# Designs tried in a protein design run: peptides against a protein of PDB entry 4LZF. Part 48

Target 1, 155 residues: chain A of PDB entry 4LZF
Amino acid sequence: GGRLVVFPNGTRKELSADGQTVKVMFFNGDVKHTMPDQRVIYYYAEAQTTHITYPDGMEVLQFPNNQTEKHFPDGRKEITFPDQTVKTLHPDGREESVLTDGTIIQLNPDGSKVIQFNTGQREIHTADFKRREYPDGTVKTVYSDGRQETQYPTG

## One batch from the design tools (peptide; aimed at target 1 F7 N28 Y44)

Design b2_p27_5_s4 (made by RFdiffusion4, then SolubleMPNN; from b2_p27_5, 14 letters changed)
Fold by OpenDDE base, seed 1:
Structure b2_p27_5_s4 (fold): chain B 155 residues (1-155), chain A 27 residues (1-27)
Amino acid sequence: as target 1 above (155 residues)
Amino acid sequence: MKEEEEKLLKEEEEEREKLKKILEELK
């Protein structure tokens, strides 16, 4: 059978019979689960937040508003917002947002922005121009000086 | 037994405080 330890402050520790699962119920309502795969699931009672740590250094946060954050060992951060938009923050400073409709918004470290619409259109924003690419191969460019160019697909 | 229990409790409390600090840094 398992083992239960009750500490004087009210903290309780439950050990599985095999010793591979540990549950600590802290006096303040926090709960820690150590799993056989060595992941640790910590529940912060006051914040109502779940924090999972993995042996490889990955961390997952689950907030009460249904936001989830994943912190990868390579420094990448992935945020799933309550509306299910997924934002990825890359170590190089690039940010990518995937909307629920399939639209992808990329913010680049150089300040440029790329929008891949769910319609197949793509829009590129730079300091010098805004460019719209259409699925048929048409490209429309509006330059910062007000000049406009249209490139038609070669038939 | 008491000294061992006190040690185990201290270890759990120290771990809790470390995790709490991590949470505050991640928010």
Scores: peptide ipSAE 0.059, ipTM 0.673, DockQ to the pose 0.370
OpenDDE base, seeds 2, 3, 4, 5: peptide ipSAE 0.025, 0.051, 0.024, 0.050; ipTM 0.483, 0.661, 0.575, 0.659

Design b2_p27_6 (made by RFdiffusion4)
Pose (drawn by RFdiffusion4):
Structure b2_p27_6 (pose): chain A 155 residues (1-155), chain P 27 residues (1-27)
Amino acid sequence: as target 1 above (155 residues)
Amino acid sequence: SAALAAEEAALAAENAAAHAKLAAILA
């Protein structure tokens, strides 16, 4: 039916009957679970933070303010903030944010960006210009040289 | 008794390493 082991330092270990699941309760209040599939779940008592390591290389952190950070094996990092904005950082420096209202912000490492507003407008920023595209087909552009252009809808 | 002492030391080292990793993440 399993075992409980108590060490002199106060650390406790609980093994399942099949030995597949191990739970370690450290003297300092930290808790570690090792699962049969080799996932490791670590709870930091003082920081009130959970760190989960998956066999495929994925790591997940859960912070007490309800922020979650996911680290994918390829280097991608995905953050869910408490407000539920999702921000994805790519190793090449691209950043993408999907906010709950529906706004999407795409930032390139060269500094250019595309913003998709929940209102249906789209904004493009490049080295040469800032451009806004409207649902009615109107396009407004401000160039680096200060000129401004409006492209009217065909209709 | 010796095997349990070794395991106790390994678990203590692992707990310290996990806290060092968390501190680096929070830096």

Design b2_p27_6_s1 (made by RFdiffusion4, then SolubleMPNN; from b2_p27_6, 18 letters changed)
Fold by OpenDDE base, seed 5:
Structure b2_p27_6_s1 (fold): chain B 155 residues (1-155), chain A 27 residues (1-27)
Amino acid sequence: as target 1 above (155 residues)
Amino acid sequence: DEALREEERRLEEELEELRKKLEEYLS
């Protein structure tokens, strides 16, 4: 059988029979689970937020509004918003958002922006131009000076 | 029991630290 320790302050600690699982129920309602794989699941009762930490440094936050945040050991951060949009923040400053319709929005450290539409069209924004690429191979570019160019499909 | 009190204190400190971290994160 397991073991239960009840502290004078009301905190309770449950140990599994094999000792591999530890559950601490704090007096304030918070709960901490230490699992056999060494991941720690902390539940903040008041905030209704779950915080999972992994031995490799990975952290996962689950908020009551259905938002989930993953903090990777390499510094990357992945946010799944309630609408299921996934935003990835890379250590180099690059940001990528994947919308539920399949559209991908990339913000690059150099300030450029790339939108890959679910229709197959792609739009590239730089300091010098805005370019639209079409599935048929047509490319339209509007430069910052107002000049416009159209490149027609090869073939 | 001294050992029990020490563990209780440790857990109290852990709770405070964890809550503080969350509060800072959400601020």
Scores: peptide ipSAE 0.279, ipTM 0.852, DockQ to the pose 0.909
OpenDDE base, seeds 1, 2, 3, 4: peptide ipSAE 0.278, 0.279, 0.269, 0.277; ipTM 0.852, 0.852, 0.848, 0.851; seed 2 fails the geometry check

Design b2_p27_6_s2 (made by RFdiffusion4, then SolubleMPNN; from b2_p27_6, 15 letters changed)
Fold by OpenDDE base, seed 1:
Structure b2_p27_6_s2 (fold): chain B 155 residues (1-155), chain A 27 residues (1-27)
Amino acid sequence: as target 1 above (155 residues)
Amino acid sequence: SAALREEEERLIEEEEEERKKLAEYLS
């Protein structure tokens, strides 16, 4: 059988029979699980937040509002918002948001923005122009000086 | 026992540390 230790302050520590799982129930209501795969699951009772740490350095935070944040060992972060939008922050500074309608918004380190619409249209924003690419191959560019250019698809 | 008290203190410190980490994350 497992072992249960009850401390004078009210903290409880439970060991599985095989010793592979450890559960600590802190006096403040927090709970820590150490799993056989060495992941640690910490539940913050007051904040109702779960923090999972993995041996490889990955971390996952789950908030009571249904937001989830993943911190990858390579420095990448992935945020799933309550509305199910997923935002990825890349180590190179690039940010990508995937909206529920399938629209993808990319923010590049150089300040440019690319929007891939669910309609198949793509819009590119730079300091010098905004460019709209249409599924038929038409490309419309509006330059910062007000000049406009339309490129028609080749047959 | 002394060992039990020492473990209790360690767990208190762990709880405080974890709570601090969360606070830092949310700040």
Scores: peptide ipSAE 0.253, ipTM 0.842, DockQ to the pose 0.942
OpenDDE base, seeds 2, 3, 4, 5: peptide ipSAE 0.244, 0.228, 0.235, 0.228; ipTM 0.838, 0.831, 0.833, 0.830

Design b2_p27_6_s3 (made by RFdiffusion4, then SolubleMPNN; from b2_p27_6, 19 letters changed)
Fold by OpenDDE base, seed 4:
Structure b2_p27_6_s3 (fold): chain B 155 residues (1-155), chain A 27 residues (1-27)
Amino acid sequence: as target 1 above (155 residues)
Amino acid sequence: MKELEEEQKKLEEERKAERERLAEYLS
């Protein structure tokens, strides 16, 4: 059977029958679960935040506003916002946001930006131009000097 | 008694460490 230990300060420790799961219920309402797979789930009562730590170094934070943040061992971070937009921050400085409508926004370390619209259109922003690529192969470019260029599909 | 107190202390230290970790994250 399981075991329950109640400490004088009100903290409780519950061991599963197999001893592989440990649940600590702290006197302040915090809860710590140690799972058989060695992941640790910590709930901060005051902050209403859940923090999961995995053996490989991955961390997951779940905030009361429904935001979730994943910290990967390689340094990548993935943020799921309350609106379900997913933003990935890469170690090289690249950022990618996937909107709920399927639009993908990529911010590159060099300052360039690429928007892949759900319509199949693609917009590229650089220091020198803004370019819109259309599914039919048409490309419209507005250069920083104000020049506009349209490239028509060859076919 | 001593073992219980030591374990309680250890758990409290873990709780504090977790709070510090959260604070670092939110800073």
Scores: peptide ipSAE 0.455, ipTM 0.907, DockQ to the pose 0.918
OpenDDE base, seeds 1, 2, 3, 5: peptide ipSAE 0.450, 0.454, 0.448, 0.446; ipTM 0.906, 0.906, 0.906, 0.905

Design b2_p27_6_s4 (made by RFdiffusion4, then SolubleMPNN; from b2_p27_6, 16 letters changed)
Fold by OpenDDE base, seed 3:
Structure b2_p27_6_s4 (fold): chain B 155 residues (1-155), chain A 27 residues (1-27)
Amino acid sequence: as target 1 above (155 residues)
Amino acid sequence: SAALEREEKELIEEEKKLREKLKKYLE
């Protein structure tokens, strides 16, 4: 059978019969679970937050508001917000958000922004202009100097 | 016992830092 150790401060340590699983239940309600696959699951009772660490350096955070954060070994982070928007932060500084309606927002390291709407329209933001591209091929550009230009589809 | 108590304190402090970091992204 397994082994249970109870410390004077109220902390408990449970060892599985095979010795591959260790569960520490701290006196404050926090829990540390070491699994056979070497992942470690931390539960913070007060915050109701779960933190999983993997041997390869992957980390997963689950918050009580249903937000999930994945921290990849390559430095990429993926955040799933409570509204199910997914934001990816890349090591090069690029950020991408996928909204629940299918809209994709890209923030580039140079400060430019691209929005791909679910309607097929695309909006490009640069230091020099804001441009809207329509599915029919029409392009509207508003330049930083206030000039506006419309390019009509050629057909 | 003392080692587990130290580990518990470290985990609590780690959680606190994570929550503080998250707040900065929501502002």
Scores: peptide ipSAE 0.211, ipTM 0.796, DockQ to the pose 0.168
OpenDDE base, seeds 1, 2, 4, 5: peptide ipSAE 0.206, 0.204, 0.197, 0.192; ipTM 0.813, 0.813, 0.811, 0.808

Design b2_p27_7 (made by RFdiffusion4)
Pose (drawn by RFdiffusion4):
Structure b2_p27_7 (pose): chain A 155 residues (1-155), chain P 27 residues (1-27)
Amino acid sequence: as target 1 above (155 residues)
Amino acid sequence: SAEREALVAEMKTQRAENEAALAEEEA
């Protein structure tokens, strides 16, 4: 029916009957679970933070302010902030934010960006211009040289 | 942020110390 082992330093280890699951309770209050599928779940007592390592290379951190950070094997990093905004950082420097109100912000490493407002408007920023596109078909652009342009709807 | 990076590094160091101490106790 499993075993409990208590070490001189105060660390405790609990093994399942099949030996597939191991739980380590460290003297400092940290808790580690090793699962049969080799996932490792580590709880940091003082920092109140959980770190989960998956066999496929994915790592997940849960911070006590309810922020979650996911690290994918390819280098992508996905952050869920407490407000539930999801921000994705790509290794090439692109950033994408999907806010709960529906706004999407795409930021390129060269500094250009596309903003998709929950209101249906779209804004593009490039080295040459800032542009706003409206649901009615109107397009408004401000160029680097200071000119401003309005493209009116066909209708 | 830099503060968060420092916190993650401290937590990974703590975990490595705990694992080393457990390995010594098992031995």

Design b2_p27_7_s1 (made by RFdiffusion4, then SolubleMPNN; from b2_p27_7, 10 letters changed)
Fold by OpenDDE base, seed 1:
Structure b2_p27_7_s1 (fold): chain B 155 residues (1-155), chain A 27 residues (1-27)
Amino acid sequence: as target 1 above (155 residues)
Amino acid sequence: SAEREKLIEEMKKREEENEKLLAELEA
């Protein structure tokens, strides 16, 4: 059979009969659940947040506002915001946001920015220029010195 | 967010304190 230990401070520890599942209910309301697959589910009572740790080093945080954060072993982070925007933070410093309308915003480590609009237009921001690329092949560039250039499609 | 990072740190600290206390109770 399973075992239940009740400590003097009110903390409780439940052990399954096979010993593969352990549930600790701390006196402060926090709960730690160790599963047979060795994942650990920790619930922070005050923050109402769930933290899942996996044996491979993956971590998942689930916040009460419906934000979810995934922390990958390679250092990458993936944040799903309440509005379902997904932001990926790469270990090289690159950031990518995917909006619900399909727009993709990329921030590069050098400070440049690329926006891929859902219309097929692309906008590139650098220190030297702002460039808009259109689906028809037209490219409009506004340089930092105020010069403007339009490149028309060949065809 | 700096606020979220602080929250995560506070949660981790709380977890560590709980684990420490449990270890003391089981010793």
Scores: peptide ipSAE 0.441, ipTM 0.906, DockQ to the pose 0.910
OpenDDE base, seeds 2, 3, 4, 5: peptide ipSAE 0.437, 0.438, 0.437, 0.437; ipTM 0.905, 0.906, 0.905, 0.905

Design b2_p27_7_s2 (made by RFdiffusion4, then SolubleMPNN; from b2_p27_7, 13 letters changed)
Fold by OpenDDE base, seed 4:
Structure b2_p27_7_s2 (fold): chain B 155 residues (1-155), chain A 27 residues (1-27)
Amino acid sequence: as target 1 above (155 residues)
Amino acid sequence: SEELEKQIEEMKEREKKNEAELAEQEA
């Protein structure tokens, strides 16, 4: 059978019969589960947040507002917001947001921005210009000096 | 969010404290 240890401070430790699962219920309401697959599930009672750590170094945070954060071993972070937007933070400083409508927003370390619209249009923002690319191959550029250029598809 | 990062750190500190207190009681 399993074992239950109750400590003087009220913390409780439950061990499964096979010894592969450990559940600690801390006196402050926090709960720690160590699973057979070596993942650790920690529940913060006050914050109502779940923190899962994996043996490969992956971490998953689940917040009470339905936000989820994945912290990858390579330093990448993936945030799923309550609105289901997914934002990826790359170690190089690049940020990518995927909106629910399929729009992809990329923020580059140099401050440039690329928006891939669900319509197939792409918009590129740099210090020097704002450019709109259309699916037909038309490209419209507005430069920082106010100059405008339209490039027509080669057809 | 900087606020969320702070909350995460506070949670990690809380976890560490709970684990330390447990370790002391098991010893």
Scores: peptide ipSAE 0.451, ipTM 0.901, DockQ to the pose 0.908
OpenDDE base, seeds 1, 2, 3, 5: peptide ipSAE 0.449, 0.443, 0.446, 0.449; ipTM 0.901, 0.899, 0.901, 0.901

Design b2_p27_7_s3 (made by RFdiffusion4, then SolubleMPNN; from b2_p27_7, 13 letters changed)
Fold by OpenDDE base, seed 4:
Structure b2_p27_7_s3 (fold): chain B 155 residues (1-155), chain A 27 residues (1-27)
Amino acid sequence: as target 1 above (155 residues)
Amino acid sequence: SAEREAQIKAMREREKKNEELLREEEA
């Protein structure tokens, strides 16, 4: 059988019979599971949040509002918001949001923004211009000085 | 968000404290 240890402070530690699973129930309601696959599942009682740590360094956070975050060993973060938008934060400072409608919004470290619309249109925002690219190859640019330019497809 | 990052930090500190207290109880 397994083993249960109860400490004076109220913390409890359960060990499985095979010794491969350890469950710690802390006095403050937090719970830590160490699994046979070496993942650690920690539940924060007050925050009602689950934190999973994998042996490769991957971390997964599950918040009570249905937000989930994956923290990759390379420093990348992937956040799934309650509305199911997925935001990726890259180590280089680039941010990418994928909306449920398929729209992709990229924020670049230089402050530029690229929106790939679900219609196939793309919009590029820079300090100097806002540009709309159309699936037919037409490109419309509005420059910061108010000048407008249209580039027509070469076909 | 900054608030979420602060929350995560607080949770990590809470976990760390719990582990420290457990080690003390096991000693």
Scores: peptide ipSAE 0.533, ipTM 0.926, DockQ to the pose 0.926
OpenDDE base, seeds 1, 2, 3, 5: peptide ipSAE 0.533, 0.531, 0.531, 0.532; ipTM 0.926, 0.926, 0.927, 0.926

Design b2_p27_7_s4 (made by RFdiffusion4, then SolubleMPNN; from b2_p27_7, 14 letters changed)
Fold by OpenDDE base, seed 1:
Structure b2_p27_7_s4 (fold): chain B 155 residues (1-155), chain A 27 residues (1-27)
Amino acid sequence: as target 1 above (155 residues)
Amino acid sequence: SAEREKLIEEMRERERRLEEELARLEA
């Protein structure tokens, strides 16, 4: 059968009969589950936050406000905000946000910004210009010096 | 968020301390 150990400090440790599942209930209310698949689920009672660690190094954080963060072994982070916006932080410094309306916002390490609107329009921001690309092929550029250029689609 | 990062760090440190205490009790 399983075993239950109660320590003098109030911490409790429960072992399954096969020894593959371990549940530690710490005296402060925190709970740690070690699963047969080697996943570790830690619940922080005070913060009401769940931290899952995987044997491959992946980590998942679940916050009480419904924000979820995934930390991938390659250094990438994926944040799902309460509003269901998903932000990806890449190891190279690039950031991508996918909004619920389908708009994609990319922040590049060089400081440039690209917005792919759900309308099919694209906007590119650099130090030198702001450019709007339209679905019909029209491109409007406003340069930092105030010059404006419109490129019309080739028919 | 710097605040969130600090919170995560504090949580991990708390976890570590509790695990170390448990290890001492099991030894």
Scores: peptide ipSAE 0.296, ipTM 0.855, DockQ to the pose 0.910
OpenDDE base, seeds 2, 3, 4, 5: peptide ipSAE 0.286, 0.288, 0.285, 0.290; ipTM 0.852, 0.854, 0.851, 0.853

Design b2_p27_8 (made by RFdiffusion4)
Pose (drawn by RFdiffusion4):
Structure b2_p27_8 (pose): chain A 155 residues (1-155), chain P 27 residues (1-27)
Amino acid sequence: as target 1 above (155 residues)
Amino acid sequence: VAALKAQRAANEAALAAVEGQGTETDL
């Protein structure tokens, strides 16, 4: 029915009966679980943080302020902030934020961006201009040279 | 994050140093 091992340094190890699950309780309060499928779950007692490593290369961190960070094997990093905004960082430098109100912000490494407002408006920023597109079909643009343009709806 | 991973490596090293010296109890 499993085993408990206590080491001179105070670290304790608990093995399941089938030996597939191992739990290590370190002298400093940290806790490590190794699961049969080889997931490793590590709890940092002082920092109150959990770090989970998956066999496929994915890593997940849970911070005590309820922030979660997911690291995908390809290099993508996804952050869930406490407010539940989700921000995705791509290795090429693109950033995408999906806020809970419905706003989406897409930022390119060259500095250009597309903003999708929950109100239905869309804003595009480029080296040449800033543009706003409206649900009624109106388009308003400010160019780098200072000119302003309004494209009126067909109707 | 790097500090947490260093802490984890240090705990693992401390455990490896005492492996085989532990008092075992069946459950």

Design b2_p27_8_s1 (made by RFdiffusion4, then SolubleMPNN; from b2_p27_8, 11 letters changed)
Fold by OpenDDE base, seed 4:
Structure b2_p27_8_s1 (fold): chain B 155 residues (1-155), chain A 27 residues (1-27)
Amino acid sequence: as target 1 above (155 residues)
Amino acid sequence: MEALKEREKENEEALAAEEGKGTVTDL
């Protein structure tokens, strides 16, 4: 069968019969599970936060406010906010937020911003201009100097 | 994050210090 070890400090360690599952219940209420697939699930009792580490270097954090963070081995981070907005932080410094309505907001390393609206409209923000692209091919640009341009679809 | 990692480390260190002092029960 399995084994239970009770330590003087109050920490308890449960071992499965096959030794593939280890559960440590720390004296402070934290819990660590080592699973057969070698993932480690750590629960921080005071913070009510779960931290999962995978053998490939993937990490998952689950916060008490329902925020979830995924840390990918490639350095990418994916944050699911309580409102279910998903923000991806790329290693190149690009950030992408997907809103629940399907709007995508991209922040580029150069400081430019692209909003892909769920309507099919796209808005591009740079230091020099704000541009709105419409599904019909119309493009409206407002430059930082106040100049405005409208480009009409060809056809 | 860092504070949680430190807490985890402290718990693991405390466990390591208790190794061999545990009472074992077969389940």
Scores: peptide ipSAE 0.496, ipTM 0.922, DockQ to the pose 0.955
OpenDDE base, seeds 1, 2, 3, 5: peptide ipSAE 0.495, 0.493, 0.491, 0.493; ipTM 0.923, 0.922, 0.922, 0.922

Design b2_p27_8_s2 (made by RFdiffusion4, then SolubleMPNN; from b2_p27_8, 14 letters changed)
Fold by OpenDDE base, seed 4:
Structure b2_p27_8_s2 (fold): chain B 155 residues (1-155), chain A 27 residues (1-27)
Amino acid sequence: as target 1 above (155 residues)
Amino acid sequence: MEELREREEENEKALAEVEGKGEVTDL
């Protein structure tokens, strides 16, 4: 069978029979599971937060408010907010948010913003203009100087 | 995150200090 080790400080270690699973129950209520696949699941009792580390370097954080963060080995982060919005932070500084309605918001390192609406409309924000693209091919641009242009689809 | 990391490190350190002093029970 497995083994249970009880330490003087109140920490307990449970070993599976095959030794592939280790559960450490710390004196402060934290719990660490080492799994056969070498992932480590750490539960912080006070913060009620779970931290999973994978052997490939991926990390997953699960917060008590139902927020989940994935930290990829390439430096990318994916945050699932309590409202189920998913925000991806790219190593190059690009940020993408996918809303529950299917709207995608992209923030670019240059400060430009692109919104892909669930309606098929797209809005582009730059230092120089705000542009709305419509599914029919119409494009409306409002420039920073207040000038407006409308480009109509070529029939 | 840093606070959590510190807590984890403290727990691991405390475990290391008592490792070998545990009472073993077969399950």
Scores: peptide ipSAE 0.503, ipTM 0.924, DockQ to the pose 0.953
OpenDDE base, seeds 1, 2, 3, 5: peptide ipSAE 0.502, 0.499, 0.498, 0.502; ipTM 0.922, 0.923, 0.923, 0.924

Design b2_p27_8_s3 (made by RFdiffusion4, then SolubleMPNN; from b2_p27_8, 12 letters changed)
Fold by OpenDDE base, seed 4:
Structure b2_p27_8_s3 (fold): chain B 155 residues (1-155), chain A 27 residues (1-27)
Amino acid sequence: as target 1 above (155 residues)
Amino acid sequence: MEELKQREAENEAELAAEEGKGEVTDL
């Protein structure tokens, strides 16, 4: 059988029979589960937030607004927003957002932005220009000085 | 995040201070 420990402060600790699962119910309503796979699930009662830590260093946060954050051991962070947009923050400073319609927005460390539309069109934003690439190979560029250029696909 | 981590640390510290004072029930 398992064990239940009740502390004077009202905190409770439940141990499984094998000792591989530990559940701590803190006096303030927080709950900590240590699982056989060594993941730790912590629930913050006031914040209504769940924090999962994995032995490999991965962390998962679940917020009351349905936002989920994954913190990978490589330093990458993945945020799933309530609208199901997924934003990835890379260690190099690159950010990628995948919208529910399949549009991908990339923010590069140099401040450039690339939008890959679900239509196959791509838009590139730099300090110097905004460029639209079309699936047919047409490229339209609007430069910061107001110049415009259209490049046509070589047939 | 830092506030939550602090809260967790405080809870763990309090639990550690209470260790050995608990009433044990076999389940």
Scores: peptide ipSAE 0.485, ipTM 0.923, DockQ to the pose 0.932
OpenDDE base, seeds 1, 2, 3, 5: peptide ipSAE 0.483, 0.483, 0.482, 0.483; ipTM 0.923, 0.922, 0.923, 0.923

Design b2_p27_8_s4 (made by RFdiffusion4, then SolubleMPNN; from b2_p27_8, 15 letters changed)
Fold by OpenDDE base, seed 4:
Structure b2_p27_8_s4 (fold): chain B 155 residues (1-155), chain A 27 residues (1-27)
Amino acid sequence: as target 1 above (155 residues)
Amino acid sequence: MEELLERERQNEEELAAEEGKGEVTDL
Protein backbone atom coordinates (compact mmCIF):
# COMPACT_ATOMS: atom_id res chain seq x y z
CA GLY B 1 0.00 0.00 0.00
CA GLY B 2 0.88 3.62 0.41
CA ARG B 3 2.99 5.16 3.11
CA LEU B 4 2.37 7.84 5.67
CA VAL B 5 5.31 9.71 7.11
CA VAL B 6 4.73 11.86 10.17
CA PHE B 7 7.49 14.32 10.96
CA PRO B 8 8.33 15.75 14.39
CA ASN B 9 7.19 19.24 13.36
CA GLY B 10 3.73 17.90 12.54
CA THR B 11 4.15 17.79 8.77
CA ARG B 12 2.73 14.67 7.16
CA LYS B 13 3.66 13.07 3.87
CA GLU B 14 1.43 10.53 2.15
CA LEU B 15 2.86 8.43 -0.64
CA SER B 16 0.73 6.37 -2.98
CA ALA B 17 1.50 2.70 -3.44
CA ASP B 18 3.12 3.43 -6.80
CA GLY B 19 4.98 6.41 -5.33
CA GLN B 20 3.69 8.67 -8.13
CA THR B 21 1.31 10.65 -5.95
CA VAL B 22 2.70 12.54 -3.00
CA LYS B 23 0.62 14.58 -0.59
CA VAL B 24 2.39 16.76 1.93
CA MET B 25 0.34 18.33 4.66
CA PHE B 26 2.52 20.97 6.25
CA PHE B 27 2.29 21.89 9.91
CA ASN B 28 0.97 25.36 8.96
CA GLY B 29 -1.98 23.89 7.05
CA ASP B 30 -0.50 24.21 3.57
CA VAL B 31 -0.93 21.20 1.31
CA LYS B 32 1.23 20.08 -1.60
CA HIS B 33 0.13 17.42 -4.07
CA THR B 34 2.56 16.01 -6.57
CA MET B 35 0.67 14.15 -9.26
CA PRO B 36 1.75 11.32 -11.60
CA ASP B 37 1.70 13.79 -14.50
CA GLN B 38 4.21 15.92 -12.55
CA ARG B 39 1.70 18.66 -11.79
CA VAL B 40 2.27 20.19 -8.40
CA ILE B 41 -0.77 21.55 -6.63
CA TYR B 42 0.10 23.76 -3.69
CA TYR B 43 -2.58 25.10 -1.39
CA TYR B 44 -1.73 28.07 0.82
CA ALA B 45 -3.96 27.67 3.84
CA GLU B 46 -3.81 31.22 5.17
CA ALA B 47 -4.28 32.85 1.77
CA GLN B 48 -6.75 30.16 0.67
CA THR B 49 -4.94 30.21 -2.66
CA THR B 50 -4.08 27.31 -4.94
CA HIS B 51 -0.93 27.32 -7.05
CA ILE B 52 -0.62 24.69 -9.76
CA THR B 53 2.65 24.21 -11.57
CA TYR B 54 2.94 22.10 -14.69
CA PRO B 55 6.04 20.38 -16.04
CA ASP B 56 5.91 22.55 -19.18
CA GLY B 57 6.26 25.69 -17.04
CA MET B 58 2.57 26.59 -16.99
CA GLU B 59 1.36 27.99 -13.69
CA VAL B 60 -2.18 28.51 -12.45
CA LEU B 61 -3.19 30.58 -9.45
CA GLN B 62 -6.64 30.31 -7.97
CA PHE B 63 -7.52 32.98 -5.44
CA PRO B 64 -10.27 32.86 -2.81
CA ASN B 65 -12.17 35.65 -4.60
CA ASN B 66 -12.56 33.33 -7.62
CA GLN B 67 -9.87 35.11 -9.62
CA THR B 68 -7.71 32.76 -11.68
CA GLU B 69 -4.35 33.60 -13.18
CA LYS B 70 -2.61 31.50 -15.80
CA HIS B 71 1.07 32.05 -16.42
CA PHE B 72 2.11 30.54 -19.73
CA PRO B 73 5.65 29.37 -20.49
CA ASP B 74 5.97 32.06 -23.18
CA GLY B 75 5.43 34.78 -20.56
CA ARG B 76 1.80 35.41 -21.41
CA LYS B 77 -0.56 35.84 -18.49
CA GLU B 78 -4.29 35.26 -18.53
CA ILE B 79 -6.36 36.64 -15.68
CA THR B 80 -9.95 35.58 -15.22
CA PHE B 81 -11.48 38.10 -12.86
CA PRO B 82 -14.32 37.28 -10.46
CA ASP B 83 -16.73 38.98 -12.89
CA GLN B 84 -15.49 36.56 -15.60
CA THR B 85 -13.67 39.23 -17.56
CA VAL B 86 -10.59 37.65 -19.11
CA LYS B 87 -7.49 39.79 -19.39
CA THR B 88 -4.51 38.60 -21.38
CA LEU B 89 -1.13 40.19 -20.84
CA HIS B 90 1.22 39.50 -23.72
CA PRO B 91 5.02 39.49 -23.44
CA ASP B 92 5.20 42.35 -25.94
CA GLY B 93 3.21 44.55 -23.56
CA ARG B 94 -0.12 44.20 -25.34
CA GLU B 95 -3.12 43.72 -23.10
CA GLU B 96 -6.46 42.32 -24.16
CA SER B 97 -9.60 42.21 -22.07
CA VAL B 98 -12.61 40.20 -23.09
CA LEU B 99 -15.70 41.32 -21.26
CA THR B 100 -18.63 39.03 -20.54
CA ASP B 101 -20.75 40.94 -23.07
CA GLY B 102 -18.25 40.08 -25.82
CA THR B 103 -16.55 43.49 -25.90
CA ILE B 104 -12.82 43.24 -26.50
CA ILE B 105 -10.48 45.94 -25.24
CA GLN B 106 -6.95 45.96 -26.58
CA LEU B 107 -4.21 48.11 -25.10
CA ASN B 108 -1.17 48.33 -27.32
CA PRO B 109 2.43 48.98 -26.24
CA ASP B 110 2.39 52.29 -28.11
CA GLY B 111 -0.43 53.48 -25.85
CA SER B 112 -3.14 53.05 -28.46
CA LYS B 113 -6.39 51.41 -27.49
CA VAL B 114 -8.86 49.45 -29.58
CA ILE B 115 -12.33 48.57 -28.41
CA GLN B 116 -14.28 46.03 -30.37
CA PHE B 117 -17.82 46.42 -29.15
CA ASN B 118 -20.28 43.57 -29.13
CA THR B 119 -22.40 45.69 -31.51
CA GLY B 120 -19.75 45.35 -34.20
CA GLN B 121 -18.58 48.93 -33.72
CA ARG B 122 -14.89 49.49 -33.17
CA GLU B 123 -13.24 52.42 -31.47
CA ILE B 124 -9.57 53.25 -31.89
CA HIS B 125 -7.81 55.59 -29.50
CA THR B 126 -4.43 57.08 -30.34
CA ALA B 127 -2.50 60.11 -29.20
CA ASP B 128 -3.83 61.95 -32.24
CA PHE B 129 -7.44 60.83 -32.51
CA LYS B 130 -10.38 58.77 -31.45
CA ARG B 131 -11.99 56.87 -34.29
CA ARG B 132 -15.29 55.06 -34.32
CA GLU B 133 -15.92 52.49 -37.01
CA TYR B 134 -19.48 51.38 -37.62
CA PRO B 135 -20.69 48.10 -39.12
CA ASP B 136 -22.11 49.96 -42.12
CA GLY B 137 -18.62 51.21 -42.99
CA THR B 138 -19.04 54.72 -41.58
CA VAL B 139 -15.96 55.99 -39.80
CA LYS B 140 -16.00 58.99 -37.47
CA THR B 141 -12.74 60.50 -36.33
CA VAL B 142 -12.25 63.12 -33.63
CA TYR B 143 -8.75 64.50 -33.68
CA SER B 144 -6.90 65.83 -30.65
CA ASP B 145 -7.13 69.34 -32.08
CA GLY B 146 -10.92 69.10 -32.05
CA ARG B 147 -11.30 68.53 -35.78
CA GLN B 148 -13.83 65.92 -36.79
CA GLU B 149 -14.09 63.82 -39.91
CA THR B 150 -16.73 61.42 -41.11
CA GLN B 151 -16.00 58.91 -43.82
CA TYR B 152 -19.07 57.37 -45.37
CA PRO B 153 -19.21 53.92 -46.93
CA THR B 154 -18.66 53.94 -50.67
CA GLY B 155 -20.89 51.57 -52.61
CA MET A 1 2.76 36.01 -5.19
CA GLU A 2 6.27 36.54 -3.85
CA GLU A 3 5.13 36.13 -0.26
CA LEU A 4 3.36 32.89 -1.12
CA LEU A 5 6.37 31.54 -2.96
CA GLU A 6 8.56 32.40 0.00
CA ARG A 7 6.15 30.58 2.30
CA GLU A 8 6.28 27.55 0.03
CA ARG A 9 10.07 27.70 -0.06
CA GLN A 10 10.23 27.84 3.72
CA ASN A 11 7.92 24.87 4.06
CA GLU A 12 10.02 22.87 1.62
CA GLU A 13 13.22 23.80 3.46
CA GLU A 14 11.72 22.77 6.78
CA LEU A 15 10.50 19.51 5.27
CA ALA A 16 13.95 18.85 3.86
CA ALA A 17 15.43 19.42 7.32
CA GLU A 18 12.95 16.93 8.77
CA GLU A 19 13.65 14.22 6.18
CA GLY A 20 14.83 11.03 7.82
CA LYS A 21 13.19 11.95 11.13
CA GLY A 22 9.73 10.85 10.06
CA GLU A 23 7.84 7.92 11.45
CA VAL A 24 6.65 5.70 8.62
CA THR A 25 3.38 3.84 8.59
CA ASP A 26 2.36 1.49 5.82
CA LEU A 27 -1.13 2.20 4.55
Scores: peptide ipSAE 0.491, ipTM 0.923, DockQ to the pose 0.930
OpenDDE base, seeds 1, 2, 3, 5: peptide ipSAE 0.489, 0.489, 0.483, 0.488; ipTM 0.923, 0.923, 0.923, 0.923

## One batch from the design tools (peptide; aimed at target 1 F27)

Design b2_p28_3 (made by RFdiffusion4)
Pose (drawn by RFdiffusion4):
Structure b2_p28_3 (pose): chain A 155 residues (1-155), chain P 28 residues (1-28)
Amino acid sequence: as target 1 above (155 residues)
Amino acid sequence: VEVKEYHKKPVFTDEEVLAEAAKLEAEL
């Protein structure tokens, strides 16, 4: 029916009957579970933070302010902020934010960006211009040279 | 929070558990 082992330093270990699951309760209050499938779940008592390592290379952090950070094996990092905005950082420097109101912000490493407003408008920033596209078909552009252009709807 | 490699590894033996516990004690 399993075992409990208590070490001189105060660390406790609990093994399942099949030995597949191990729980370690460290003297300092940290808790570590090793699961049969080799997931490792580590709880930091003082920081009140959980770190989970998956066998496929994925790592997940849960912070006490309810922020979650996911690290994918390829280097991608996905952050869920407390407000539930999801921000994705790619290793090439691209950033994408999907806010709960529906706004999407795409940032390129060269500094260009595309913003998709929940209102249906779209904004593009490049080295040459800033452009706004409207649901009615109107396009408004401000160029680096200061000129401003309005493209009116066909209708 | 700094996540060290020994937090990411599975542990099953007493030696592995004590080795990790000793690292934690050294950090204090």

